# Peptides against a protein of PDB entry 6IDX, part 245

Target 1, 380 residues: chain A of PDB entry 6IDX
Amino acid sequence: KELAKLSADVTFATEFINMDGIIVLTRLVESGTKLLSHYSEMLAFTLTAFLELMDHGIVSWDMVSITFIKQIAGYVSQPMVDVSILQRSLAILESMVLNSQSLYQKIAEEITVGQLISHLQVSNQEIQTYAIALINALFLKAPEDKRQDMANAFAQKHLRSIILNHVIRGNRPIKTEMAHQLYVLQVLTFNLLEERMMTKMDPNDQAQRDIIFELRRIAFDAESDPSNAPGSGTEKRKAMYTKDYKMLGFTNHINPAMDFTQTPPGMLALDNMLYLAKVHQDTYIRIVLENSSREDKHECPFGRSAIELTKMLCEILQVGELPNEGRNDYHPMFFTHDRAFEELFGICIQLLNKTWKEMRATAEDFNKVMQVVREQITRA

## One batch from the design tools (peptide; made by RFdiffusion4, then SolubleMPNN)

Design b2_p23_7_s4 (from b2_p23_7, 18 letters changed)
Fold by OpenDDE base, seed 1:
Structure b2_p23_7_s4 (fold): chain B 380 residues (1-380), chain A 23 residues (1-23)
Amino acid sequence: as target 1 above (380 residues)
Amino acid sequence: REAERERALEGLIRQHKKAFRAA
């Protein structure tokens, strides 16, 4: 207890480390000796002293043994561990993951996200916070090849549902620290959109062009069985499609694929449009047909609007940026759905369409409408 | 005292995150 308190002092820490004192603490953990009447209390103070000593940055985290890592991981993975030990063990693992890629690799082998999910189902918000913090650390330090697997684990309805029901909708106010960890998790989840945001459409890729054609089909041929598309004259068909792409509000209505060559938002805008068209088909058709039937120059160009809105959402959500320690602004909505970004897009595109009508906007007012929509989104 | 220890641990976690960004 006194050692744990004194370990917060840099002068004491320096002298204690110079006497190999930190090695003694690590050996106490490594031994796993439960023979002491006050083992849990002693261990909790040992782990506290270890954290406080390591916080001074005098000793590299790489000094810890694999046995030490396994013991700490054991306190997180084993059922019925003392709350005080569990909390400190989660914090140690987070620190290890953050400070060393070598320790990350070892910890990622010893602990699963599934084990950490069990610590989210408790009534202790501090344990929940450290569990999410460790999840975030593992996600942040994951190699690019493993980030998608972790992403898929986060996109799992289970983890999202548990965070929503046991953390966000819990009977207790969300503390600043938990809000920060939820923000970090949100940012890391949105950074997975960066690849698609930076992917240029290839105008020569037939599969990508078929997606644009599917958007046209859903909007204008929704009642037509795709089997009955008469194989008649290619040129009349191209001229019809150019008109349809104009009605869809693409900037390049001759070759809409060119609108997706700009990064950001690249292919992510097309993904959002396709999601809207498939999942919210009635909303999509309504937006497209309402604007395509207007001859008053007050038509809202859906294709252009969807691209610029996707770009705006990426800017607002800071897609591709690392989490900032000063921020704790998380959106509960992002925990309500697995495709939360696309659902946000679907809400915001309706808001944009409404705002366009209310402003009686023309194509010349496009940037003004986007500014108003940005203000509306950022104040919500 | 537990809340102060929790805040200290949160401080540690923040310092570790700062060190990660500086690397």
Scores: peptide ipSAE 0.024, ipTM 0.478, DockQ to the pose 0.072; fails the geometry check
Fold by OpenDDE base, seed 2:
Structure b2_p23_7_s4 (fold): chain B 380 residues (1-380), chain A 23 residues (1-23)
Amino acid sequence: as target 1 above (380 residues)
Amino acid sequence: REAERERALEGLIRQHKKAFRAA
C-alpha cells in the first residue's frame, strides 16, 4: 500500500527502479504463489505499484516477460478473480497494448474479445471502462487486415447491445472516463467508413452502374406496371434514363456515376442511397416522387442532396480522424443499430427534404438549406 | 497519418494515466 502510493512520485520511482524494485514486483506476479496471507490485497497493491512505476516512462514496457503477460492475461480470463486485481490487470494490459506493438501481438493471442465482453456485463463501471479501453487499444494497434475483423467482431450485435444495455442504459451515471472510451470506440467505428468515403466510383464499372440503375428502378419502375413494352429503342431508353436521373436530382443527368467520383464522400453516398432505397423504400420513393412531380422549381435534388449530406455527416462525425484527448461526446444511437450511419443518413435526408419544403427553396438556395440542416443536426 | 496515430496514442496513454490515478 505504501509502495503503491510512493510509486506515484517520480523521485521515489526513479530510486526504486534504480534498485531493481520493478523487477521484484514483476517476479512477485510471475511466481503466482498464493501461499502468502492476504495474497489478493498484496497482489492488488503490487499491480498498482507496477503500473504507477511504469507510468513514469523510465522503463520500457518491452522489459515485461511472457510469464508476466500470461499471469496478467490469466487474471482477466479466469472467473472469480478479485475485482481489484481484475481492474488493475485490465489497465496493465491496456498500457502494454498501447506502449508496445510486440506486447500487442502477444496479448491479442492470449485474450479474446469474448472475455472482454464478459467484463462489460458487470456493475462496476471502472472494470467496464478498462475493458472498453483495452478493446479500443487492441483496435488502435491492430494491423489494417485485422482491423476489419475486429470491426466485424465489434459490429457483432452482442458487443453493441451489451454496451448499450449495461453501460449506456445502466442505472449509474456515466463517468468522464467511460464517456471518453465510448467516444473513442465510436470514432474507431466511424473510421471504418473512411475507405468507402475515399473510394471513387469507377464510371466504367457495370456493377456500380447497376446500383444507380437499381435506384432508378426502385423509384420509377416499382410503381409502373411491367406492361410498358421493352420495345422502345435503346436511344429512347437512354433519353428516358437521362430524364429519370434528372428527376432523381443527380447533377450529371447523362452519367450519374460522375457525381460519385468526388471524394469525399465517394461511394459512401451511393451506399447510403441504396440502403435508404432498400431498407426504407417507402421513405425513399416518397422523397423522390414528391420532388420529381414538382414543376415549380422547388424540387429538392435528391441525388445532389444525398451526396452533400453524406459529406456533411462525415465532417460532423469526423470520419477518418483519430480520437482526441478530452473528447467524451458519444452518440447512444450508434450503439442501437448495426448500420447506424445509414440510419442517421435516412433521418437527416428526411430532415433536409422537410427543411427544403419549409424554406420554399430553389436550387440556388441549396447551400443555405445545407447550412440550416447542419445547424439542426449539430444541435440535436 | 502515422504521426497522427502516434499523437492519438500518446493522448490515450496520458488519459489512461490520469484515469488510473483518479481511481
Scores: peptide ipSAE 0.025, ipTM 0.613, DockQ to the pose 0.847
Fold by OpenDDE base, seed 4:
Structure b2_p23_7_s4 (fold): chain B 380 residues (1-380), chain A 23 residues (1-23)
Amino acid sequence: as target 1 above (380 residues)
Amino acid sequence: REAERERALEGLIRQHKKAFRAA
């Protein structure tokens, strides 16, 4: 107990570390010997002292043994651990993950996100905070190849639903620390969109071109009786597609793939359009056909609007930016749906289409409409 | 990008330290 208090002092910490005191603390944890009276209390103070000592940055986190890591991970994975030990163990693991890539690898092998999710299902907000903090640390430190797998584990309805139900909709006010961890998790989740946002469409990739063709098919062929497949020659078909791509509101009516070569938003705009077309097909068809049937120059160019809206949403949500210190602004809406970004796009594209009509906008007013829509989204 | 990632990481480490000392 005294050691834990004194360990916050840098002078004491320096002397204690010089006396190999931290090695003694690590060995106490490694031994796992429950033989002492008040073992749990002693262990809690040992872990506190260890963390406070390590917080001075005098000793590398890489000094810890694999046995120590396993013992700490054991306190997090075991269901009947003292709350005080669990809290300190989560904090130690977070610090290990953040400070060392080698420790991250070892910890990622010993702990599952599923085990951390169990610590979110408690009434203790401090435990919940450290559990999310450790999740965030693991996410941040994950190599690019594993980041998508972690994302998929987070995109699982389970983590989002648990955070929503047990943290966000909990009976307790969210503390600043928890709000920050929720913000961090949100930012890290949106950063998964960065790859797609920065991916240029290849106009020569047939599979990507087939997605644009599918957007056309969903918009125009879904209402057409299959009997009127015009057996008309290849040139009439090309001219027809150019007209369809104009009606879809692409900037490049001849080759819409060129509209997706700009990064940002690159392929992410196409992903959003395809999601809208498949998941909200009636909404998509309505937006496209309502604008395609207009001869009054008040047509909202869907393709252009979808691209610029995707870019705007990426800017508003700071996609590709790392979490900032002191920010705690999280959006509960992003925990309500697995495809929250695409759903937000689907809401915002309807808002854009409505705003375009209300303003009686023409193609010349495009930037003004986008500015109004930006203000509407940022105030919501 | 790596240097920004490192700064963001340092930030998270500083926040963790603050949260633990406040508890």
Scores: peptide ipSAE 0.024, ipTM 0.589, DockQ to the pose 0.840
Fold by OpenDDE base, seed 5:
Structure b2_p23_7_s4 (fold): chain B 380 residues (1-380), chain A 23 residues (1-23)
Amino acid sequence: as target 1 above (380 residues)
Amino acid sequence: REAERERALEGLIRQHKKAFRAA
C-alpha cells in the first residue's frame, strides 16, 4: 500500500528501480502463491506499484517474463478474480501491448477478444474502459493480416452489440476516458476501409467488371420481362450497355471501370454501390430509375455521386488517420450495424439525391451539391 | 506514417497513465 503510493513519485521510483524493486514485484506476481490471508489486497497493491513504476519509463516493458504475462492474462481470463486485480491486470496488459511488439505477440496468444468482451458486460465502467483500451491496443499493434481478423471479430455482432447496449446505452454517463476509447475504436475500425479505399480497379479484371454489370442488371433488368431481351448482336449489346452506364451516371459511359481507378475512393465506392444494390435494392433501383428517366438535365448522376460521396465520407471519417490523444468524439451510429459505413453511405446517397432534387441541380452544380451534403453530414 | 503511429501510440500511453491515476 505504501509502496503503491510512493511509486507515483519519480524520485522514489528511480531509487526503488535501482534497488531491483520491480524485479521483486514481478517475482511476487510470477509465484502465484496464495499463502497470505490478504493475498488479493497485497496483489492489487503490487500490481498498482508495478504499473506506477513502469509508467515512469525508466524500465523497458521487455523485461517482463512470459510467466508474468501468463499470470496477468490469467487474472483477466479467470471469472472469480477481484475487480481491483482485474482492473490493474487489464491496464498492465494494455501498457505491455502498447509499449512492446514482442509483448503484443505473447499477449495475443494468451488472451482472446471473447474474454475481453465478457468484461464489457459488467456495470463497472473502469473495467469496461480498460477492456476496450486493451482491445484497441491489440488492434493498433496487430499486423495487417491479423487486423482484418480482429476487425471481423469486431464486426462480430457481439462486441458491437455489447458496446452499444452495455456502454453507450448504459444507465451511466460516459466518462471522458471511455469516450476516448470508443473514439479510438471507431478510428481503428474505419482504418480497415483504407485498403479498399486505396485499391484501384483493374479494368481488365472480369470479376470486377461483372460487379458493374450486376449493378446495371439490378437497375434495369430486374423489372424487365425475360421475354423481351432482344437477341440483338454483340455490338447492339455494347451500345445498350453504354446507354445503361450513362443512365447509371458513370463519368465514363464506355468503360465505367475507369471511374474506379482513382484512389481514393477506389474499389470502396464499388463496394458501397454493390451493398446498396443488394441490401437496399428498392432504394437503389428507385434512385437510379428516378434519375435515368429524366430528360431535363436535372438528373443526379448516381455513379459519379456514389464515388464522390464515398470519398467525402472517407474524408469526414478520417479514414487512414491514426487516433488522436485529445479526441473523444465517437458516433453511436457506427455501433448499430455490422456494415455501418455502407449503411451510412446508403443514408447519405439518399440525402444527396434529395438535396440534388431540392436544389434543382445540374451537372454543373455537382460540386456545390456535394458541399451542401458535406455540411449536412457533418452537422448531423 | 510510422512516426505518426509512434506519436499516436505515445498519446495512447499517456492517456492510459492518466486514466489509471484518476481511477
Scores: peptide ipSAE 0.024, ipTM 0.616, DockQ to the pose 0.877

Design b2_p23_8_s1 (from b2_p23_8, 14 letters changed)
Fold by OpenDDE base, seed 4:
Structure b2_p23_8_s1 (fold): chain B 380 residues (1-380), chain A 23 residues (1-23)
Amino acid sequence: as target 1 above (380 residues)
Amino acid sequence: SRAEELEKAIQQQLERQIKQRRK
């Protein structure tokens, strides 16, 4: 206990480390000494002392043995562990993951997200916080290939549901530390959009062109009587598509693919438009047709608006930025839906369309409308 | 080694604390 308290002092820590004190603590944990294993309080203080000593940054985390990692991971994976040991073990694993990629690899082999989810189903908010912190650390340090898999896994849907039901909708006020961890998880989840945000459309890719054509089809052919014979000449068809792409509000109505070559938001804007068109088809059709039927120059250009809104949402959500330690602002909505970004886009594009009408905007007012919409979104 | 002496000292202190809690 005194060692744990004194380990917070840098002077004591330096002297203790110079005496190989950390090595002794690690060996005591590694050996699974009957003394530490039978006395939870002594083990908890040993782990506290270890963590406090390591937090001084004097000793590299890479000094930690695989046996030590297995012991700590064992305390997290065991169903009946003292809460005090569990808390410190989660904190140690978090610190290991954050400070060493080598330790991350070893820990990721020993611990599953499923095991950590079990620690979210408890009434202790401190344990919940440390469990989310470790999940966040694992997610942050995961290689890009595994990060997407982690996000798409049923475990991630389950994780969001558990967080929503046991943390966010819990009967207890959310502490600052938990709010920060929820913010971090949100940021890390949105950073998965960065790849799509930075992906340029290839105007020569037929599959990507077919998506733009599908947007046109959903908007205009869903109501069109099948009676217009397929035989209208290639020139009339090309002229028809140019008109339709103008009605869709693309900047380049001759070749809409060119509007998606700018990064950000690149292909992410097209993904949002396609999601809206497929999942919220009635809303999409309404927005497009309402603006496409206007001859008064007060048409809201859907295509341009969708692209700029996607870019704006990426800026507001700080897509591609690392979590900031000073921020605790999380949006509960992002835990309610698997496609929360696309749903947010669907809400915001309706807001944009409404704001455009209310302002009686023209194409010249576009930037003013976008600024008003930004203020509305950031104040909500 | 200094580490072994410290380990022994910590172990002895732990044993003393255990003996005190059993009293």
Scores: peptide ipSAE 0.022, ipTM 0.518, DockQ to the pose 0.021
Fold by OpenDDE base, seed 1:
Structure b2_p23_8_s1 (fold): chain B 380 residues (1-380), chain A 23 residues (1-23)
Amino acid sequence: as target 1 above (380 residues)
Amino acid sequence: SRAEELEKAIQQQLERQIKQRRK
């Protein structure tokens, strides 16, 4: 206990480290001494002293043995561990993952996300916070292939459900530390959109062109009796499509694929449009037809608006950026839905369309409407 | 080594604290 208190002092820490004191603490934990196992309080103080000493940055985390990692991971995986030991063990593992890529690899082999999810199902918010912090650390330090797998895994749906039900909808106020960890998890989840945000459309890719054609089909052919399929020549079809792409509000009416060659938002904008058109078809058709039937120059260009809104949402959500310290702004919606970004887009495109009408905007007012919509989204 | 002496000292202190809690 006294060692744990003194370890917070940099002068004491320096002298104790110079005496190989930190190596001694690690060996005591590694030995699994019956003494430390029988006296949870003594182990908790040993782990506290270790953390406080390491926080001075005098000793590299790479000095830690695999035996020590296994012992700490053992305290996290065992069901009947004292809360004080569990909390410190989670914090040690988080610090190891954050400070050393070599330790990350070893920890990722010893601990599963499923084991960490079990620590979210408790009434202790501090344990929940450290469990999410460790998940975030593992997510942040994972190689790109493993990050995508972590995101796609059924474990993520389960994780979101557990966070929603046991943390966000819990019978207790969310503390600042938990709010920060939820923010971090949100940012790390949105960074998976970076690839699509930076992917340029290939105008020569027929499969990508077929998506744009499907947007046209859903908007204009879904209500048309299949008997009126214009069987007339390829040129009338091209001229018809140019008109339809104008009504969809693309900037390039001849070749809408060119609107998706700019990054950001690249293909991510097309993904959002397709999601809206398939999942919220009535909303999509309503927005497109309401603006396509106007002759008063107050048409909201859906295609242009969807691209610029996707770009704006990426900027607001800081897609591709690392989580900032001191930010605690998380959106509960991102834990309620698997396609939360696309759902946010669907809400915001309706807000944009409403704001455009309320402002009686023309194409010249486009940037002003986008500025007002940005302010509305950032205040919500 | 200094580390072994410190390890021994910490172990002895731990054993003393355990003996005090058992009294």
Scores: peptide ipSAE 0.020, ipTM 0.479, DockQ to the pose 0.021
Fold by OpenDDE base, seed 5:
Structure b2_p23_8_s1 (fold): chain B 380 residues (1-380), chain A 23 residues (1-23)
Amino acid sequence: as target 1 above (380 residues)
Amino acid sequence: SRAEELEKAIQQQLERQIKQRRK
């Protein structure tokens, strides 16, 4: 107990480390001695002293043995462990994962996200916080292949459901530490969109052009009487499509694919538009037709707005950025929807369209509308 | 080694504290 308290002092830590004190603490844990196993309080103080000593950054985490990792992982995987030991074991594993890629590899073999989800189902918010922190650490340090596996639809749905029901909708206020871990999880999950955000559309790819044509079809062919299929030549069809792409609010009316060559947001903007058009078809058609039927120069250009809004949402959600230690702002909607980013886009594009109308904006006011919309989204 | 001596000393101190709490 006194050692655990003194281990927070850098002067004491330096002297104790110089005496191989950390090696002794690790060996005590590794031995699994009946003494430490029977006295949860002593083990908890040993783990506290170890963590406090390592937090000084004097000793590399790579000095930790596989036996030590297995003992700590054992305390996390066992159902009947003292809460004080579990808390410290989760914190140690988090620190190990964050500080050493070698330790990450070993821990990722010993512990599953499924085992950590069980620690979210408890009434102790401190345990929940450390469990999410360890999940976040594992997700952050995972190589891209393993990150995709951690991001599988089942694990994500289950994790989101458990967090929603046991943390967010819990009977207790969310502490700053938990809010930070929820923010980190949000950032790491939205970083899975980075690939699509940085993918340029190929204007020569017919399959990608067919998606843009599908956006036109959903907006305009749903109201067209099937009798006027003009069998007329390829040029009249191209001229018709140019008009339709203008009505959709693309910047390049001749080749809308060119609007998706800028990264960010690249193909992610097209994914959002297609999701809106297929999942929220009535909302999509309404937004497009309300603006396409106007001749007063107050038309909100849907295509341009959707691209710039996608880019803005990527900036607000920090897509492709590392989590910031000072932030604790998370969106509860992220935990309620499978396609949370696309649903957020669908809400925000309606907000943008409303704001555009309220401001009586023209194409020259576009940047001003986007600034107002940014403020509205960030205050919500 | 100095580490083994410290380990033994900590172990002995822990055993003493345990014996004192059982009294």
Scores: peptide ipSAE 0.020, ipTM 0.443, DockQ to the pose 0.021
Fold by OpenDDE base, seed 3:
Structure b2_p23_8_s1 (fold): chain B 380 residues (1-380), chain A 23 residues (1-23)
Amino acid sequence: as target 1 above (380 residues)
Amino acid sequence: SRAEELEKAIQQQLERQIKQRRK
């Protein structure tokens, strides 16, 4: 206990490290000595002293042995561990992952996100916070391929449901530290959208063009079989589609694919539009038809609005940005929906359409409407 | 040798604290 307190002092830490004190602490943990195993309080103070000593940055995290990592990971993976040991073990693993890519690889082999999820199903918010912090650290340091796998695991209704039920809907107010970790998790998850956000549509890709044609079909010809292949249209049919693409509110009425060549938001806007059209078909059809039937110059251009809204949402959600330590703002919808971004888009596009009507906007007011919608979204 | 001496000293101190708490 006294060692743990003194380890916060840089002068003591320097002298203790010079005496190989940190090596002794690591060996004590590695050996699983009967003294530390029988007295959880002593182990907790040993781990505290180790963390405080390492926090001075005098010793590299790469000095840590694989045996030490396995011992700490063992404390996290065991179901019957003292809360104080578990908390410190999670914090040590987090620090290891954040400070060393070599330790990340070793830790990622010893622990699973599933094991960390079990530590979210507790009443102790500090344990929950450190468990999410370690998940976030693993996610941040994962290579791209593994990040997608982790994201798919996070997209599993299970993690979101557990966070929602045990953290967000917990009987205790969310502390700033937990709110920050939820924010970080949100940012890291939405950063997976960066690839789609930066993917340009290929106007020559027939499969991508067929998605745009499907948007037209759902809006204007919901009963007709897709057997009318878009490629077989006579010039009169192309002219008819040009009118339909104008009614859909695309900027390029002749070739709507060109509207998705701008990055951001690239293909992510098309994904959102297709999701809206398939999952919220009635809402999609209503928005499109209400504006397509207007001849009063107060039509809301759906296609343009959807693209610019997707871009705006990416900016608001900081897609492609690293999480900021000073932020703790998370959106609860992230934990309530499997496709939270697309659902947010679906809510925001309705808000945009409503705001457009309320403002009696014209195409010249487009930027003003978008600014009002931005303020509405950021205040919600 | 210094690390082993420190380890022994820590172990002895821990054993003393354990004996004091059992009294």
Scores: peptide ipSAE 0.018, ipTM 0.478, DockQ to the pose 0.021

